# Ledger of designs, part 220: peptides against a protein of PDB entry 8YR4

Target 1, 309 residues: chain A of PDB entry 8YR4
Amino acid sequence: PRGSPALQLVVLICLGLMGLERALNVLVPIFYRNIVNLLTEKAPWNSLAWTVTSYVFLKFLQGGGTGSTGFVSNLRTFLWIRVQQFTSRRVELLIFSHLHELSLRWHLGRRTGEVLRIADRGTSSVTGLLSYLVFNVIPTLADIIIGIIYFSMFFNAWFGLIVFLCMSLYLTLTIVVTEWRTKFRRAMNTQENATRARAVDSLLNFETVKYYNAESYEVERYREAIIKYQGLEWKSSASLVLLNQTQNLVIGLGLLAGSLLCAYFVTEQKLQVGDYVLFGTYIIQLYMPLNWFGTYYRMIQTNFIDMEN

## One batch from the design tools (peptide; made by RFdiffusion4, then SolubleMPNN)

Design b2_p27_2_s3 (from b2_p27_2, 13 letters changed)
Fold by OpenDDE base, seed 4:
Structure b2_p27_2_s3 (fold): chain B 309 residues (1-309), chain A 27 residues (1-27)
Amino acid sequence: as target 1 above (309 residues)
Amino acid sequence: DELLRREEEEIEERVREREPEVEAWIA
């Protein structure tokens, strides 16, 4: 935000907190590994208690697992409110200024309420797109890259390859299936609106329908519209289930391959039992934000289309 | 596309305003 050094500082703090959140995503599994290893080695209580306390503190900062946002994420979100409000207001004022520069003929052809609604949608789309890019997409991609680097450096290169292939396949399939699914969702929404329009038109013509005793005919036409809608709704819902199941299968196969490989290396005494637990917990942590990636991708596409229109 | 979206949105608003009347007529 130009002109507000305080808001620039808040943005820098939020970026720093995002970096801390990425570090926590690596540290939490490491500390959990260390606890398992210390328990296996029957380490002194003082060392174990310190490591457990540190783990719980890091886990509080990170959050996750319970679906709750961690302290760092909540603090980031709280600090970002002022930045979002500043950005929203700036976009809104730019749109409003642009609307005032438009010709009188443009204003005479449109209702004031519609113009304001377009302005609000435009503002929401821009601010939403920015928020989804900065807070969901970029951090998730960063976590994947950090994960690949971590497993490639601290584990065998095969683990890094498994994570890379799993995440690349997951992202690719998520995009492809989401784009395919978007067609069914659009068709469903169009048919929903058409079904609603038919109901409204029937009610607007209620006197005519009563005069001709055409109630049974209008009910049957509405039933046919509902059946058409439900056929498209089923395709939309089934395509979502297919997406979720495809995602689950890819993660399951990646988890299986990596877990078997990790178990093998533990049996060869190249890795410790804690490293097996680390791999499983880390993959699950990478999966948690990715589960929503299809929703984020769709929201980004919608907001981008709404910004272009 | 924008014209179609506006028609769809005007229809959605009209449906939302008349939703109680539609429910009462279906009931």
Scores: peptide ipSAE 0.000, ipTM 0.318, DockQ to the pose 0.042; fails the geometry check
Fold by OpenDDE base, seed 2:
Structure b2_p27_2_s3 (fold): chain B 309 residues (1-309), chain A 27 residues (1-27)
Amino acid sequence: as target 1 above (309 residues)
Amino acid sequence: DELLRREEEEIEERVREREPEVEAWIA
């Protein structure tokens, strides 16, 4: 970003975080291998517990292999909001200013209704997603139920309980935080529409603006509207990052509890090393669809909000 | 959707109502 050293620093930090994500993608499998080796060698519990804890911490930073829900990725996304907003605002103002510099003949020749119709195509695509989302929700819930049953029958009942509590807490927090963020999204959408309406009104009155040489005034008024919008957009986006991080934390805690318990039972020769691998793999497999479920639920809520408007 | 469509229709109607005013001001 030209002209803001603070935003340049944020970009550099984001690039550094992207590098860290790549490092985590290598380290997580290495630590996982080390756990398997320590279990196979019947290593002391203290060494095993430290390695498991370190693995889960690294996995928390990574975000289950999706990257997008890891702590590092969430932090990157959070920091990037301001950079994106700066860039968007600058592009929008440049386009708007350029539109006011265009000839009267160009404005007269364009039907204003075509510009609106391009924006409406954005909303209609969202309704088609509802059906796709419902078809992804049901399988995800089925996989959770199957997982709980499997771990309850083939593992100790404690594993089934951990999975149940983890998934129930995940779903509950997903709903609660999503309902909470809905207010920010509604406010954002309302302000987006108002900002768009101001831009359209200014462009429709292009001749009047040109006659009075008021282009700079209209650009400044549009800038103020964008700044107000971006203040709400930041709240919406930051709330999304908070949701993703909360989800990541719940999965991380479930993975920690279950992995430690599984490792303990392997040390007591009640479970095999393969059971540890199975548990860890299965939790990660459940996490992947659930992460998408949170996105889908957010999209469904968005569509409902956009439908209520 | 109906409110957005109504707001869009009201915006389109206001745009369409102002199009003649803009055309009349151009004329």
Scores: peptide ipSAE 0.000, ipTM 0.260, DockQ to the pose 0.045; fails the geometry check
Fold by OpenDDE base, seed 5:
Structure b2_p27_2_s3 (fold): chain B 309 residues (1-309), chain A 27 residues (1-27)
Amino acid sequence: as target 1 above (309 residues)
Amino acid sequence: DELLRREEEEIEERVREREPEVEAWIA
């Protein structure tokens, strides 16, 4: 935002809070490991109590491990509202100005309500795309990279390789299955619109339907449209379950391979019991935002298609 | 297509607002 130094400062604070959130995602598992190790070693109560208190404080800042409920994330989201409103208003005014520059012939061919709806879509698409890229996609990719680096440096190169292969396979399958699902979702949405349009047309022609006693015929046509819609809805929903199950299998295989390797190194006294707990906790924390990656990817695709229309 | 997309965006926004609750329920 070139015109408001206050909004530039807010953006810098939000970027700083995003960096802090990434640091918390690494520190929370480390402190949890340290608690498990201190408990195993029967360390003095004072050291244990300090480490537990520090862990709980860090966990409060991070939130439930999802990154969305933490104090830092909530503060970031709250501060970003003003930046989003400024960006939205700027995009809306640019689209509105561009619409006024278009030929009268273009406006005469469209209803004013359709033109306004196109403008709203364009604004929502740009602001949504920006928000999803900056606050969901980029942070998730950063957490994966940080995780690979962390496991490669502090455990062994084999752990970094397992995380890399697991996350690469997860992302690839998520993209491929999401692109495949988009066809079913589009077909469902087209049929839903056609079903709604038939219901609206029947209700607008209510007097004619009553005059001809055609109520049973209109109800049967609507039932056929609903059955056709539900057949497409089932395909869309079943494809979502398939995506989620595929994602769960990939993470399960990565967790199995890494957990077996951790357990082996603990038996060889190369790692501590706390390191096994850290690996499991960290992989689960990486998995949580990745479950939504398919939704974010679809939102990005939808928003791009909407900007082109 | 547009009303459905606003409804999809509102559903996705509601899913995102409930993302903490849904992740807490999955977790």
Scores: peptide ipSAE 0.008, ipTM 0.419, DockQ to the pose 0.026
Fold by OpenDDE base, seed 1:
Structure b2_p27_2_s3 (fold): chain B 309 residues (1-309), chain A 27 residues (1-27)
Amino acid sequence: as target 1 above (309 residues)
Amino acid sequence: DELLRREEEEIEERVREREPEVEAWIA
């Protein structure tokens, strides 16, 4: 971003956070190995609890294993919103200004192609959503139920309770925050449509704009519409980061409680080291598909509302 | 259809590894 030292600093911070994410990808397995070694050596509870707490903290920073939903990734995504908005606005204004220099015949050809592309994508999105619901959401809910039953029967009722409370809180907060977020998304979508309509109307009236030499005026009106859109886009994107961070926090607390309890039972020789590995792996495995649940829940709600209308 | 497209684009935007280097160079 030329001309904004603040945005240049944000870019450097985001690059630094990406480097930190790569470092976490190395450190998290190392701390996990250290826990396994301490459990094998029957180390004192105080040393084990500190290492487990440190591991869970690092795992909270890293996220669910894909890096996409960790604290560091969420912070990067949050900071990057302003950089993306600056770049998007600059590109959109350059394209819009260049379109006003092109022939009417080009505009008519592109408008038809864009409308067709929007229709084809809308149809693919509905089909993709239904496929995701059937092949990912329903199986993930089944895996949660199976996990609660398994941990309650083969470990201790306390493990099943931790998984139940963690997943119930996760799903409830995901729904509530997604419904809250939908208001920001609808406001953003309405303003995006209004901004696009203004651009289309300006381009359809190209001859009139050219006759009055009003190209600079239309570009400035389009800039104001983009700034208004970006104010709503920021709320939408920031609310998504908040959702992801809330999800990460709930899983982090569940992982902390369950990992400490599992480590304690391994020290008491009630569980094996393999059971600690199983619990941690299972919680992380449940987290990965659930991360997207809020987005798909919103898509389902929108599709139902649009089908009722 | 337009709402579905925007929701798909939001999913794609979250799934895409943002190459901050490319956006930083354009910016």
Scores: peptide ipSAE 0.014, ipTM 0.423, DockQ to the pose 0.045; fails the geometry check

Design b2_p27_2_s4 (from b2_p27_2, 13 letters changed)
Fold by OpenDDE base, seed 3:
Structure b2_p27_2_s4 (fold): chain B 309 residues (1-309), chain A 27 residues (1-27)
Amino acid sequence: as target 1 above (309 residues)
Amino acid sequence: SELERKREEEIEERVRERAPLVEEWIR
């Protein structure tokens, strides 16, 4: 945001809050580990109560493990509204000025409503793409990298390797399966629009349909269009279930391998019982934002295609 | 607006479908 020092400060505060959210994602599992260790050691109530209170406060700041509903994330989203509005308005004005610079021949060939729809799609696509990249994709990748570094440094290189392989496989399969399923989704959306257009045309031509007693024929054509749509919808939904199950299996295998390795090291007295709980909690915490990665990837791809059109 | 609503509905549906899996993993 060139020209407003206030908006630049808000961007810097939002970046600081994003950094704080990354720190909370590491600290919350550590404090939970410490609670489990203190409970196992039968530590004094005062030490336990302080650690529990600190954990609950950190968890309130983080939110439900995704960070999306946490106090820090909500504050970031609230502050970002002004930056988004400024960026949107700037893009809208640039598109509008460019449209006015275009030749009269270009405008005469297009309906004004189509031009406005292109402008609105262009603005929403740019603003949406930037928001998904900055607030969802980049933070999720950062959390994975931080997780790999943390487990490699504080546990063993084997834990870092398990997390690396699990997350790399998860991301790769998410991309590949999402690209594969995008074909089914596009076909579904195209058929939905065609089915809706047929229904609208039939209703607009109601007088003609009544005049020819063609009501039964139009209903049967609409039924065939619905059946065709439902067949494509089923493929889209089934492909989503397959994606979700594949993701669940990858995370499950990663959790199994890491949990068995943690349990082994606890039996050898190299790790504490709390470290076993930390690993499980941390993997689940990494999984929660990754669950949406396929949706974000698809949204990014759709927004790029909508910008090129 | 309608595309955003359909995206929000798809997000809510996925949250609902996956909520049990997260609860089973924490137990």
Scores: peptide ipSAE 0.017, ipTM 0.550, DockQ to the pose 0.018; fails the geometry check
Fold by OpenDDE base, seed 4:
Structure b2_p27_2_s4 (fold): chain B 309 residues (1-309), chain A 27 residues (1-27)
Amino acid sequence: as target 1 above (309 residues)
Amino acid sequence: SELERKREEEIEERVRERAPLVEEWIR
């Protein structure tokens, strides 16, 4: 926001809070590890109590690991409301000004309601794309990179490799399967609109349908449209289940490989019991935002297509 | 997951709920 130093400061604070969320994603598993190690070593109560209190405080700041319910995330979201409103208003005014610069011939060819709908879609698409990139995609990629670096430096290089391969495979399969699913979703939405249009047309022509006693024919035609829709809906839903199962399998295999390797190193006394717990906790924390990555990717694609139109 | 479907539905509902509010404000 070039015109308001106050909003620039809010953006900087929000970026700082995003950095803090990334730090919390590393610190929370570390403190949990430390608790398990201190319990295993039968450490003095004062040290244990301080570590537990610190862990609970950090967990309050982080929230449920999805980043959506933590204090820091909520504070960031709250502060960002004013920045989003400023950005939205600026985009709306730019689109509105551009619409006024368009030729009279362009305006005469379109209904005012259609022009306003294009303006609203354009604003929502730009604002949505920026929000998803900045708050969902970039932070998730940053967490993965931080995770790979952390496991490569503080664990054996094999752990970093497992996380890298697991996350790379997960992301690749998520993109590929999501692009494949988009075909089924588009077909479903097209058939839904066609089915709705048939129902509306039949109801608008109610008098004609009554005059010809064609009620049974219209009902059967509507039934056929519903069956066709349900066939496409099933393909869309089944493809979603396949995506979720594929994602779950990749994470499960990564968790299995890493957990077995960690257990092996614990038996060799190269790692502590707390390090096993850390690995499992950290992988689950990385998985939570990734579960939504397919949805974010599709929303970004949809918003990008809506901006090009 | 059902949670992804619900979130897609909530996002589509929030997008769909914002669309009528803009249509009502224009009317």
Scores: peptide ipSAE 0.015, ipTM 0.458, DockQ to the pose 0.114; fails the geometry check
Fold by OpenDDE base, seed 2:
Structure b2_p27_2_s4 (fold): chain B 309 residues (1-309), chain A 27 residues (1-27)
Amino acid sequence: as target 1 above (309 residues)
Amino acid sequence: SELERKREEEIEERVRERAPLVEEWIR
């Protein structure tokens, strides 16, 4: 934001908080590992209690356990409200100014309520796209890269390779299957709009329908449209289940391979029991935001299409 | 693709133009 030093400072604080979230994503699993190792070694209560208290505090800052947002994420979201409002207002004013520059013929052909709805859609699409890119997509990719580096440096190179292959395959399949299912979703939305249009037209022509006693005919046409819609809805929903199952299978195979390798290295005394727990915890932690990646990718595509229209 | 998009936009536009009229008629 040019012109407000206060908003620039808020953006910098939000970026700093995003960096802190990345650090917490590494530290929380490490502290959990340390608890398991201390319990295994029957360490003194004072050391154990301090480590547990520190872990719980870090987990409060991070959140993410049961889908709850952490303190740092909540603080970031709270501070970002002012930046979002400034951006939204600026986009809305730009769209409004552009609408006033359009020809009288364009305005005479459209209802004022429709023009405002186009402006609202445009504003929502831009602000939504920016929010999803900055707060969901980029952080998730950063967490994956940090995870690969961490496992490659502190574990055997084989662990880094497993995580890399698993995450790369997961992302690739998520994109490919999401692009494939987008066709079914578009067809569903088109048929929904057509079904709604038919219902609206029938209701607007109610007097004509009554005059010709065509009620049964209109109901049957509406029924056929619903059946056609439901056939497309089923394809869309089934394709989503297939995506989720494919994602689950890829993560399951990666978790299996890595867990077996961890267990083997623990038996050879190259790793501790806590390192096995660390691997499982970290993979699950990386998986949570990735499960929504297909939704984010689709939202980005939709918002780009809505901005081009 | 562009023809399908234009058709989808035209259907959405028609639904949007007529939806207020139906809401006014139901009220």
Scores: peptide ipSAE 0.006, ipTM 0.336, DockQ to the pose 0.058; fails the geometry check
Fold by OpenDDE base, seed 1:
Structure b2_p27_2_s4 (fold): chain B 309 residues (1-309), chain A 27 residues (1-27)
Amino acid sequence: as target 1 above (309 residues)
Amino acid sequence: SELERKREEEIEERVRERAPLVEEWIR
């Protein structure tokens, strides 16, 4: 990040956000303990509701236990896009400039290896897709159904309804937003392939570029192509952050509604403190595989798009 | 996280497979 004070500030903010994630990892369990204590002491509803709301807010900031999908993590990832793009562009330009100093014989031997690697990635992607569908999608759907049945039978129909609505909304939004993101990913990949093709063409015509002393011109054209690519990459990456944040919001709302309802039933002596702990733990357990679902579905879509190109 | 890290590692391995395509283009 030398040369851009704005990017240096973004790096410092990202480091600060990483520190905040660590603080949240300590605060969230403390607030959860405080809820359990307030429920045990039969504290007034107003104090309990405020503590539950504060806990859910902190949990929204932290995310699903790993911090990977929390608001703070998403904000860090969003801000880091520009730093990554700056670093990538600088490396790619240094490499491209160095390639124009290397011998033609080296470039001719590598084209075949690159095509083979793309083919191997395509094959690995299909295998990964099948494994994901069988080992992650189906079990996650089963866990959701089991959860709805469990909460409907052992708690109240209202808890089963909250889980059903939360998970249905989560899955629907995951699909819809991922299909929307696919357009940005296709545009990015098309521009990536075009940028790569230009770099390869420039390097194959290396003798002509040297003959005309056009090395600086080809580097500038490549820089412009990278900037255009990075504009599309930013849209793709920002849409990913939006998906993760949307998923986090849906789970946060489900956790809020269910936790408040559970806390209310504990105050009415219809449920025990242990039931509150069970509900919160179970919702978090359902969230973790669902977050992976969104990530793998995104990977699948990416890999299909990368195979179509 | 590990799959975002594996996707960041696959983006970093795609950048690091691009960087070796490009480092293999440099070497």
Scores: peptide ipSAE 0.007, ipTM 0.429, DockQ to the pose 0.094; fails the geometry check

